# Designs tried in a protein design run: peptides against a protein of PDB entry 7BDX. Part 98

Target 1, 212 residues: chain A of PDB entry 7BDX
Amino acid sequence: EMGAAACTLLWGVSSSEEVVKAILGGDKALKFFSITGQTMESFVKSLDGDVQELDSDESQFVFALAGIVTNVAAIACGREFLVNSSRVLLDTILQLLGDLKPGQCTKLKVLMLMSLYNVSINLKGLKYISESPGFIPLLWWLLSDPDAEVCLHVLRLVQSVVLEPEVFSKSASEFRSSLPLQRILAMSKSRNPRLQTAAQELLEDLRTLEHN

## One batch from the design tools (peptide; made by RFdiffusion4, then SolubleMPNN)

Design b2_p14_3_s4 (from b2_p14_3, 6 letters changed)
Fold by OpenDDE base, seed 2:
Structure b2_p14_3_s4 (fold): chain B 212 residues (1-212), chain C 212 residues (1-212), chain A 14 residues (1-14)
Amino acid sequence: as target 1 above (212 residues)
Amino acid sequence: as target 1 above (212 residues)
Amino acid sequence: SLFEAREERLLDPS
């Protein structure tokens, strides 16, 4: 309980750029983010076991961790730190997104996807993530999620790849051959306005790439 | 481990006034400080049991909590919050300081004393603490500690009482009758320069009060 | 860059 409360407060204050800088400027950042990845992984692994009752505090704790990572990745110096010094954490996030089933841990998925999106704002981060083994299949796996918010953030990450020619050109063949076009088209007709817009914009960007 | 790490980072960033304001401005502050008191109490109670191996992480966690409280109390709005809305936490700190034996949990004692000192900067806080049952005997109990830092911070808190006439006048009779003068005189001859100075200053302040 | 303009907002647990 106390751990979750402390972590939640840390998440809240990490919405400040100055706080993120303070976290990273200390000598504890590397260790913290290492343990963060391990903790998130441990949580996800516990879901497949006989442990039916996810303690609301454990979930809150992991959500706060994912939120902190997201907020760190939202800042330029934070992105640099993650990409240079905490790649293992990024690897963990990618792995966990693959391990979770459609509809499972929706909030956590959204936070992890948001963190990856923020990392992808840095070209070095985008390159690192997109070159990860199984990245493209992972995107389509995540798009099979019934949750509109999960799908929305997947589409946003896909767009980050598509909008960077240097990155997209390396994956273009695999991307085009495996693109779940019908699924994205269905999303463009969604009643969810954010999902609808994201799908439409992505389709437009893809059309532009086919004509160029 | 992760809880301690998160709490330690929260402690570090709480050195900022803006962060303290952010913590208090949210809807989670009351609950957080309530749980904080309970957690600290649970830790101290565990020391008297068969649990010999204080997990370094548990200690670190509680130290960080005490540090956060200290940093909150260092700010005017934080003092106001503690005195108005978290008096139970203050009661807990006073109780725990009494429950701990000389030489036991030195670092925690120092942090708790520092928090009380900060609270005492607010006249309302000083009145609340000084009017707590057994406060004067508690001060002398704490001065029996072999650690110079513990004693130093006790003397500073004593000075806060002595320097406020409205508060001191209410306790003057008990204070003068129970004052461990020989102990304070011994501290004024300490090899520790900070302790020496604090003891000398307190003795001077006490002499001034006797002549007025 | 185009990506900088698309930066995610910092999240609050509230």
Scores: peptide ipSAE 0.039, ipTM 0.828, DockQ to the pose 0.092; fails the geometry check
Fold by OpenDDE base, seed 3:
Structure b2_p14_3_s4 (fold): chain B 212 residues (1-212), chain C 212 residues (1-212), chain A 14 residues (1-14)
Amino acid sequence: as target 1 above (212 residues)
Amino acid sequence: as target 1 above (212 residues)
Amino acid sequence: SLFEAREERLLDPS
């Protein structure tokens, strides 16, 4: 409980750039983010056995951790740090997103996806995650989620890839061959306006790419 | 380990007034500080049995918590919060300081004493802690510690009491009757310059009070 | 950059 409370406070204050800089400026950042990945991994692995109450202190703890990562990734220096010094954490997040089934740990997925999206704002980060083994299949796996919010954040991540020619060109063949177009089209008709818009924009971007 | 890491980061960033305000501005502050007290109490109680390695994650965790409290108390709004909303935590700190033997948990004692000193900067806080049951005996109990740093912070706290006439007058009789003058005199001859100075100043203040 | 405008900060940990 105390750990969750502390992490939650840390999450809240990490919304500040100055706090992110302070976190990263210390000698403890590396250890913190390495253990963060391990903790998240352990949590996901525990889901295969115990019905972890989504409202548990442990879940709150992991959510806070994911939130911290997201907030760090929202800042330029944080992205640089993650890409330069915490690649293992990024690998872990990608792994966990793949390990989770559709509909499983929705909130955690959203947070992790948000972190990856923020990382994708940096070209180096975008390159790193997009070049990860199985990245394209992972996107489609995640897009199969029945939760609209998960799908929304997946689409945003996909768009980051599509909008960067240098990155897209490397995976264009695989991307085109595996694109779940019908799923995206269905999302463009979603009652959720954010999802609908995201899907529509992505479709437009994809059409533009086909014409170029 | 993750909890300790998170708390340590939180401790570090709590050195900023803005961060303290952010912590307190949320709806989670009350819960955090209540659990903080409970956690510290549990730690101290655990010392009666297991030789807790001073270098354990648990000790680091508790030290970080005490550090956070100290940093919060260093800020005006933090003092106000503690006095208004977290009195139980203050009671706990006083209790723990009393429960610990001389030479036991020196680092934790220092941190807790520092927090109380910071609280004592606020008149309301000073009144509250000084009116706590057994406060005067507690001061002398703590002053019996062989550690110069513990004694230093005790003397600083004593000075806060002595320098506030409204507070001192209420306990003046008890204070004078129990004052370990010889101990303070001995400290005024300490090789530790900070302790020496603090003891000397307190002696001067006490002499001034005797003449008025 | 236009991309920086897309940064997502989680202000409320609730």
Scores: peptide ipSAE 0.037, ipTM 0.829, DockQ to the pose 0.081
Fold by OpenDDE base, seed 4:
Structure b2_p14_3_s4 (fold): chain B 212 residues (1-212), chain C 212 residues (1-212), chain A 14 residues (1-14)
Amino acid sequence: as target 1 above (212 residues)
Amino acid sequence: as target 1 above (212 residues)
Amino acid sequence: SLFEAREERLLDPS
């Protein structure tokens, strides 16, 4: 319980760039983010047994950890740190997103996707995550989620790939051959306005690429 | 382990006034500091059984918690919060300082004393802690500690009482009758320059009060 | 790059 409370507060204050810099400026950042990945993995692995109540202290703890990663990734120096020094954490996040079933741990998936999106703002980060094994299939797996927020953040990450020619060119063949076009088209008609807009925008970007 | 890492980072960033304000500005501050007191108490109670290695994750966790309290108390709004809304925590700290034996958990005692000193900067805080049952005997109990840093921070807290006439007048009789003058005189000859100076300064303040 | 114009999102647990 105390750990969850502390992590939650740390998550809140990590919304400040200065706080993120302070976190990274210490000698404890590497260890913290290493253990973060391990903790998140342990949590996800534990879900196969007892249906952990989404409101458990453990769940709140892991949400806060994912939130901290997201806020760190929102800052340029944080992205640099993650991509240079905490790649295992990024690998863990990618793996966990693949391990979770559709509809399972929606909030955690959203936070992890948001963190990956923030990492993708950095070209080096985008290159790293997009070159990860199974990245394209993972995107489509995640896009099968019934949750609109999960799908929204998947679309945002997909858009990050599409908008960077250097990255897109490396995966263009696989991307085009596996693109769940009907799913994206369905999302472009969603009642969720954010999801609808994101899907429409992505479809426009894809059309632009086909004409070039 | 993860909890300790998170608390340690939170401790570090709490050195910023803005971070303290952010911690207190949320709706989770009350719960956090309530659980903090409980956690510290649980730790101290556990010491009677297994000699917890000072380097254990649990020890580091509690040190970080005490450090956070200290940093919160270093800020005016933090002192106001502690005195108005987290008195139980202050009571717990006072109790724990009485429960710990001389030489036991020196680092924790120092942090707790530092937090009380910071609280004592506020007249309302000083009044509250000085009016706590057994406060004067507690000060002298703590002054019997073999650790120079513990004694230093005790002397600083004693000085806070002595320098505030409104507070001192309420306890002056007990204070004078129980004052461990020989102990303070011995400290004024300490090889530790900080302890030596603090003891000398306190002796000067006491002399001034006797002449008034 | 188009990335520079992208929204960086900070999260608050509140």
Scores: peptide ipSAE 0.038, ipTM 0.829, DockQ to the pose 0.090
Fold by OpenDDE base, seed 1:
Structure b2_p14_3_s4 (fold): chain B 212 residues (1-212), chain C 212 residues (1-212), chain A 14 residues (1-14)
Amino acid sequence: as target 1 above (212 residues)
Amino acid sequence: as target 1 above (212 residues)
Amino acid sequence: SLFEAREERLLDPS
């Protein structure tokens, strides 16, 4: 209980840029983010066969960790830190997103996707993520999720790829051949306005690329 | 391990006034400080009979908690919060200081004493602490510690009492009758310059009170 | 960059 409470507070204050800088300026940052990945992995592995208790201390703890990573990635120096010094954590997040079934651990998925999106704001981060093994199949796997928020954040991440020519060109062939167009089109007709908008924007971006 | 790491980071960033305000502004602050007291108590109770592993995750976790409390008390609004909304925590700290033997858990004692000192900067806080049952005997118990840092922080707390007439008058009789003068005099001759100075200053303050 | 303007900071869900 105490660990979860402390971590939750840390998550809250990490919304401040100055706090992120303070976290990263300490000599304990590397260790913290290393064991963060391990903790998240252990949690996901523990989910095999049991109903996820969303309200458990363990769940709250892991959510807070994912939130902290997201907030770190929301700051320029934080993105640099993650991409340069905590690549294993990024790999872990990608792995966990692949391990989870559609509809499973929705809240955690959202947080992890938000973290990856923030990392993708940095070109180096985007390159790193997009060049990860199985990245494109992972996107489509995640897009099959029935949850609108998960899908929204996947679309945002896809958009980051599409808007960066240097990155898109490397995966363009695989991207075009496997694009779940019908699914994205369906999302553009969603009753969820955020999802609808994101899907529509992505479709527009894709059309622009087809004509160039 | 993860809990300790998160808590340690929270301790580090809590050195900032803005972070303390953020912690206190959240709806989770009350719960956090409540379970903090419980956690510290459980830790101290677990020490019965075993060599304290100073390097354990549990120890580090509790040290960080004590550090957070200290940093909260270092800020005016934090002192007000502790004195008004977390009295049980203050009571717990006083209790734990009494439960520990001389030379036992020195680092934790220092942190807890620092927290009490910071609370004593507020008149309301000083009154609350000094009016606690067994406060004067507790001071002398702690002053019997062989550690110079523990003794230093005890002397500082004693000085806070001595310098506040409204507080001192309430305990003056007990204070004068039980004052470990020989011990304080010995400390004024310490090779530790901080301890020496603190003891000397306190002796001067006491002399001033005897002439008034 | 336009992307920087889209940075997401998560407040404590409290």
Scores: peptide ipSAE 0.038, ipTM 0.829, DockQ to the pose 0.098

Design b2_p14_4_s1 (from b2_p14_4, 8 letters changed)
Fold by OpenDDE base, seed 4:
Structure b2_p14_4_s1 (fold): chain B 212 residues (1-212), chain C 212 residues (1-212), chain A 14 residues (1-14)
Amino acid sequence: as target 1 above (212 residues)
Amino acid sequence: as target 1 above (212 residues)
Amino acid sequence: ISSGGLLDREPIPW
């Protein structure tokens, strides 16, 4: 309980850039993010056996951890820190997104996808995550999720790749050959306006890339 | 481990006034400080049985909690919050200081004494803690500690009482009758310059009060 | 400053 409460407070205050700088300016940041990855991994591994109550202290703790990572990645120095010093955490988040089944741990998936999206805001972060083994298959696996928020954040990651020619060129063949076009077209007709817009914009970006 | 790491980061960033305001501005602050008291109490109760390694994750976690309380109490709105909304925590800290033996959990004692000192910076806080049952006997119990830092922070609390006439007048009889004068005189000859100075200043303040 | 960045304040005049 207390750990979850402390982590939840840390998550809340980490929305501030100054707090992110303070977190990263300390000698404890590396250890914290190392253990964060391990803790998130342990949690996901535990799900195969026990129906974890979605509102358990452990679940809230892991959500807070993912939230902290997202808030750190929202800041330029935080992205630089994650890509330079916490690559193992990024690898872990990518792995966990693959290990989770469609509809499983939706809140955690959303937070992890938000963190990776924020990492993707800078070219170095985008390069790192997009060059990760199985990244393209992972995107399509995640787009099979029934949750609109999961799919939205996947489309945002896809858009980050598509909008960066230096990154997209490396995977363009695999991307084009495996693109779940019918799924994205279905999302462009979603009743969720954010999902609808993201899918429409991505389809427009893809059409532009086919004409160039 | 992860809880201790998160709490340690929260402690570090709580040195900022803006972070303290953010902690208190959230709906989680009350719960956090409630559980903080319970956690610290549980830790102290566990010491009677197990030689807790002073560098254990649990010890570090409790030290971080005490540090957060101190940092919150260092800010005006934080003191107001503690005295208005977390009195149970203050009562718990006072109790734990009494429950701990001389030389036991020195680091925790120091942090708890620092928190109470910071609470004592405002009149409302000082009134509350000094009106707590057994406060004067507690001060003398704590002054029997062999640790110079413990004694230093006790002397600082004593000075806060002595320097506030409205507070001191309520306990002046008990204070004068029970004052461990020989102990304070011994501290005024300490090789620790901070302890020496604090004891000398307190002796001067006491002499001034005897002449008025 | 403690290893945790602990803040200790001097007494504030009333």
Scores: peptide ipSAE 0.036, ipTM 0.795, DockQ to the pose 0.086
Fold by OpenDDE base, seed 2:
Structure b2_p14_4_s1 (fold): chain B 212 residues (1-212), chain C 212 residues (1-212), chain A 14 residues (1-14)
Amino acid sequence: as target 1 above (212 residues)
Amino acid sequence: as target 1 above (212 residues)
Amino acid sequence: ISSGGLLDREPIPW
């Protein structure tokens, strides 16, 4: 209970850039993010089956941790910290996104994907995550999720890769050969306007890259 | 582990007034401080004997919680919140200070005393804590502590009472009859300069009140 | 009277 409450407050205040700087300016940041990854991993490993008590203190705790990581990654110095000093956390997030089934822990997946997207704003971060083993298959696995918000944030991350020529060129062959085009086309016709727009934009970006 | 790390970060960032405002502006503050008091109480009740592993995650967690309360109480809106909405937490702090033996949990006592001192800056807070049952005996019990920092913060709280005529007048008879004058005089000769000064100032304030 | 009570705001290092 208390841990979840404390993390929830820390998450709430971490929306401030000054708070992110304060978190990272202390000597505890490295340890905190190390334990964060381990805690998230332990939680996902403890999930038996598809039934998650979303209201459990443990779920709220891990959700708040993922929220903190997202808020840290939203700030330039936070991205630099994560990419330079907390790569294991990024590896953990990628692993957990692979370990979770479609429809499982949707809210957590969304925050993890948001954190990866924020990290990908930094070219060094984008390079790091895109060069991770199985990254392209992971994106397609995540696009199989029934949740529109999960799919939205996957498409945003895919777009970050496609829009960076230095990154895209390294994986262009694998990307083109495995692209779930029918799935993305279906998303471009979604009733969810955010998902529809993101899928449409990605399809336009892909068409532009085929003509260049 | 993770809870202690999160609370430690929250404590560190709570030194900012903006962070305290953000903590209190959320819908989670009441629950957080309710659980805080319960967690601190549970910790103190779990202490068997005089041996405290100060480096334990549990100790660090409770220490960070007490630090957060201190930092909240340092801000005007935080004092107002504590005195209006979290009186049970103040009652818990007073109770725990009575339950702890001399020399036991010194660091925690210091933070709890600092939080009470910060609360006492607000006249409403000072009235509330000074009107608590056994408050005067509690001060003298705490002055029996062998730790100079505990004694220092007790003397500061005593001074807050003495310097407020509206509060002091209500307890002046009990205060004068039970005052551990020899103990305070010994502190005024301490090798600890902070303790020495605080004891000397209190003795001067008391002399001034005897002549008025 | 600036009741400049020393606001104990800084976390005690540990």
Scores: peptide ipSAE 0.030, ipTM 0.783, DockQ to the pose 0.039
Fold by OpenDDE base, seed 3:
Structure b2_p14_4_s1 (fold): chain B 212 residues (1-212), chain C 212 residues (1-212), chain A 14 residues (1-14)
Amino acid sequence: as target 1 above (212 residues)
Amino acid sequence: as target 1 above (212 residues)
Amino acid sequence: ISSGGLLDREPIPW
């Protein structure tokens, strides 16, 4: 309970760039982010195979942790810190996204995907996550999720790869051979306007890449 | 461990007035401060009667909580919040200061005394704590502590009472009858310059009050 | 005890 309350407050104030700088400028940031991944992993492992997102203080605690990572990754110095000093956390987030079944822990998936998207704004971050083993299969696994918000944030991450020639060229063959085109086309017809737009833009970007 | 890391970061950033305003402007502040007292109380109760301050993540967690309360109380809107919305926490801090033996949990005592001192900057806060049952006996109990920093912060709190005529007049009889004058005189001769100065100033303030 | 950026305010003049 107390940990969830403290993390929730820290999450809320971490929306400020100056607070992110203060967090990172302290001597405790490394320890915090080192433990964050372990805590998130322990939560996912504690979920019985078919248990949905728990409406609990434990869930709130883990959501707040993922939210803090997202807010830190939203700031340039935060991305630099995560990519240079907290790579194990990024590896853990990628692993947890793979461990979760479709429809399992939907809110946590969204938060983790938002954190990875923010990390991907930095070319060094995008390189790091895209060069992770199984990254392309992971994107397609996540894109099979029934949740529109999960799929939206996956599409945004896919777009970050597609729009960076240096990154896309390294995986272009695997990407083209495994692309769930029918799934993306179905999303471009979604009633969710955000998902629809993201899928349409990605399809346009993909068409542009096929002609170059 | 994770709770301690999160609370430590929250403590660090709570040194900013804008962060305190952000904490208090959120919908989670009441819950946080409600649980804070319970957590601090549980820690003190978990100490075996003669156990000193634990060099542990649990201790760090509780110190960070006390530090957050102190930093919130250092800001005008934070004092208003604590005195109006979190009185149970103030009652708990007073209780815990009474429950601890001389020399027990010295760092926690210092943090709690600093929080009460900051609360006492607001006349409403000073009234609230000084009107608490057993407040004057508690001050003298704490002033018997062998630690110079504990005694320093007690003297500062005593001075806050002495320098406020509206508050001092209500307890002046009890104060005069129970004042550990020899202890304060001994502190005015301390080798600790901060303690020496605080004791000298208090003795001067007391002399001024005897002549009015 | 400086690890948390502890604030200890002077009394506000009344």
Scores: peptide ipSAE 0.036, ipTM 0.790, DockQ to the pose 0.086
Fold by OpenDDE base, seed 1:
Structure b2_p14_4_s1 (fold): chain B 212 residues (1-212), chain C 212 residues (1-212), chain A 14 residues (1-14)
Amino acid sequence: as target 1 above (212 residues)
Amino acid sequence: as target 1 above (212 residues)
Amino acid sequence: ISSGGLLDREPIPW
């Protein structure tokens, strides 16, 4: 209970850039982000079979942790810190996104995807995550999720890859051969306006790349 | 471990007035400070007999909680929040200071005393804590501590009472009859310069009140 | 008690 309450407050205040700088300027940041990955991993491993009450203190704690990572990754110095000093956390987030089934842990998936998207704003971050083993298959695995918000954040992450020529060129063959085009086309007709827009923009970006 | 790490970061960033405002502006603040008191109390109750390793994750967690309360109390809106909305926490801090023996949990005592001192800067806060049952005996109990830093913060809290006529007048008879004058005089000769100064200033303030 | 950025306010002279 107390840990979840404290972490929830830390998440709330981490929306400030100055708070992110203060977190990262301390000698405790490295330890915190190291243990963050371990905690998130332990939570996901504990999900084997029992419908964990989404409203548990443990769930709230892990959601707050993922939220903190997202807020840190939203800031330039936070991205630099994560990519330089907390790569194990990024690897853990990628792994956990792969371990979760479609429809499982939707809120956590969204937060983790948002964190990866924010990291991908930095070219060094985008290079790092896109070069992870199985990254392209992971994107398609996640795009099979029934949740529109999960799919939205996957499409945004796909767009980050597509819009960066230096990154896209490395995986272009795998990307083109495995692209779930029918799934993306279906999303471009979604009743969810955010998902619809993201799918349309991605399809436009892909068409532009086919003509160049 | 993770809870202690998160709470330590929250403590570090709570040194900012803007962070304190952000903490208190949220709907989670009431719950957080309610559970804070319970957590601190549970920790002190667990100390019965075992030399708890001062460096334990649990100790660090409780120290961070006490530090957050101190930083919140250092800000005007934080004092107003504590005195209006978290009186149970203040009562808990006063109780825990009474439950601890001289020389026991020195670091925690210092943090709790600093929080009460900061609360005492607000006249409403000073009134509230000084009107708690056994407050004057509690000050003398704490002044028996062998630790100079504990004694320093007790003297500062005593000074807050003495310098406020509206508060001092209510307890002046009890205060004068129980004042450990020889102990304060001994502290005015301490090798610790901060303790020495605090004791000298208090003795000067007391002399001024005897002549008025 | 340095690591937490602990604030301690001096008495405001009224």
Scores: peptide ipSAE 0.035, ipTM 0.795, DockQ to the pose 0.085

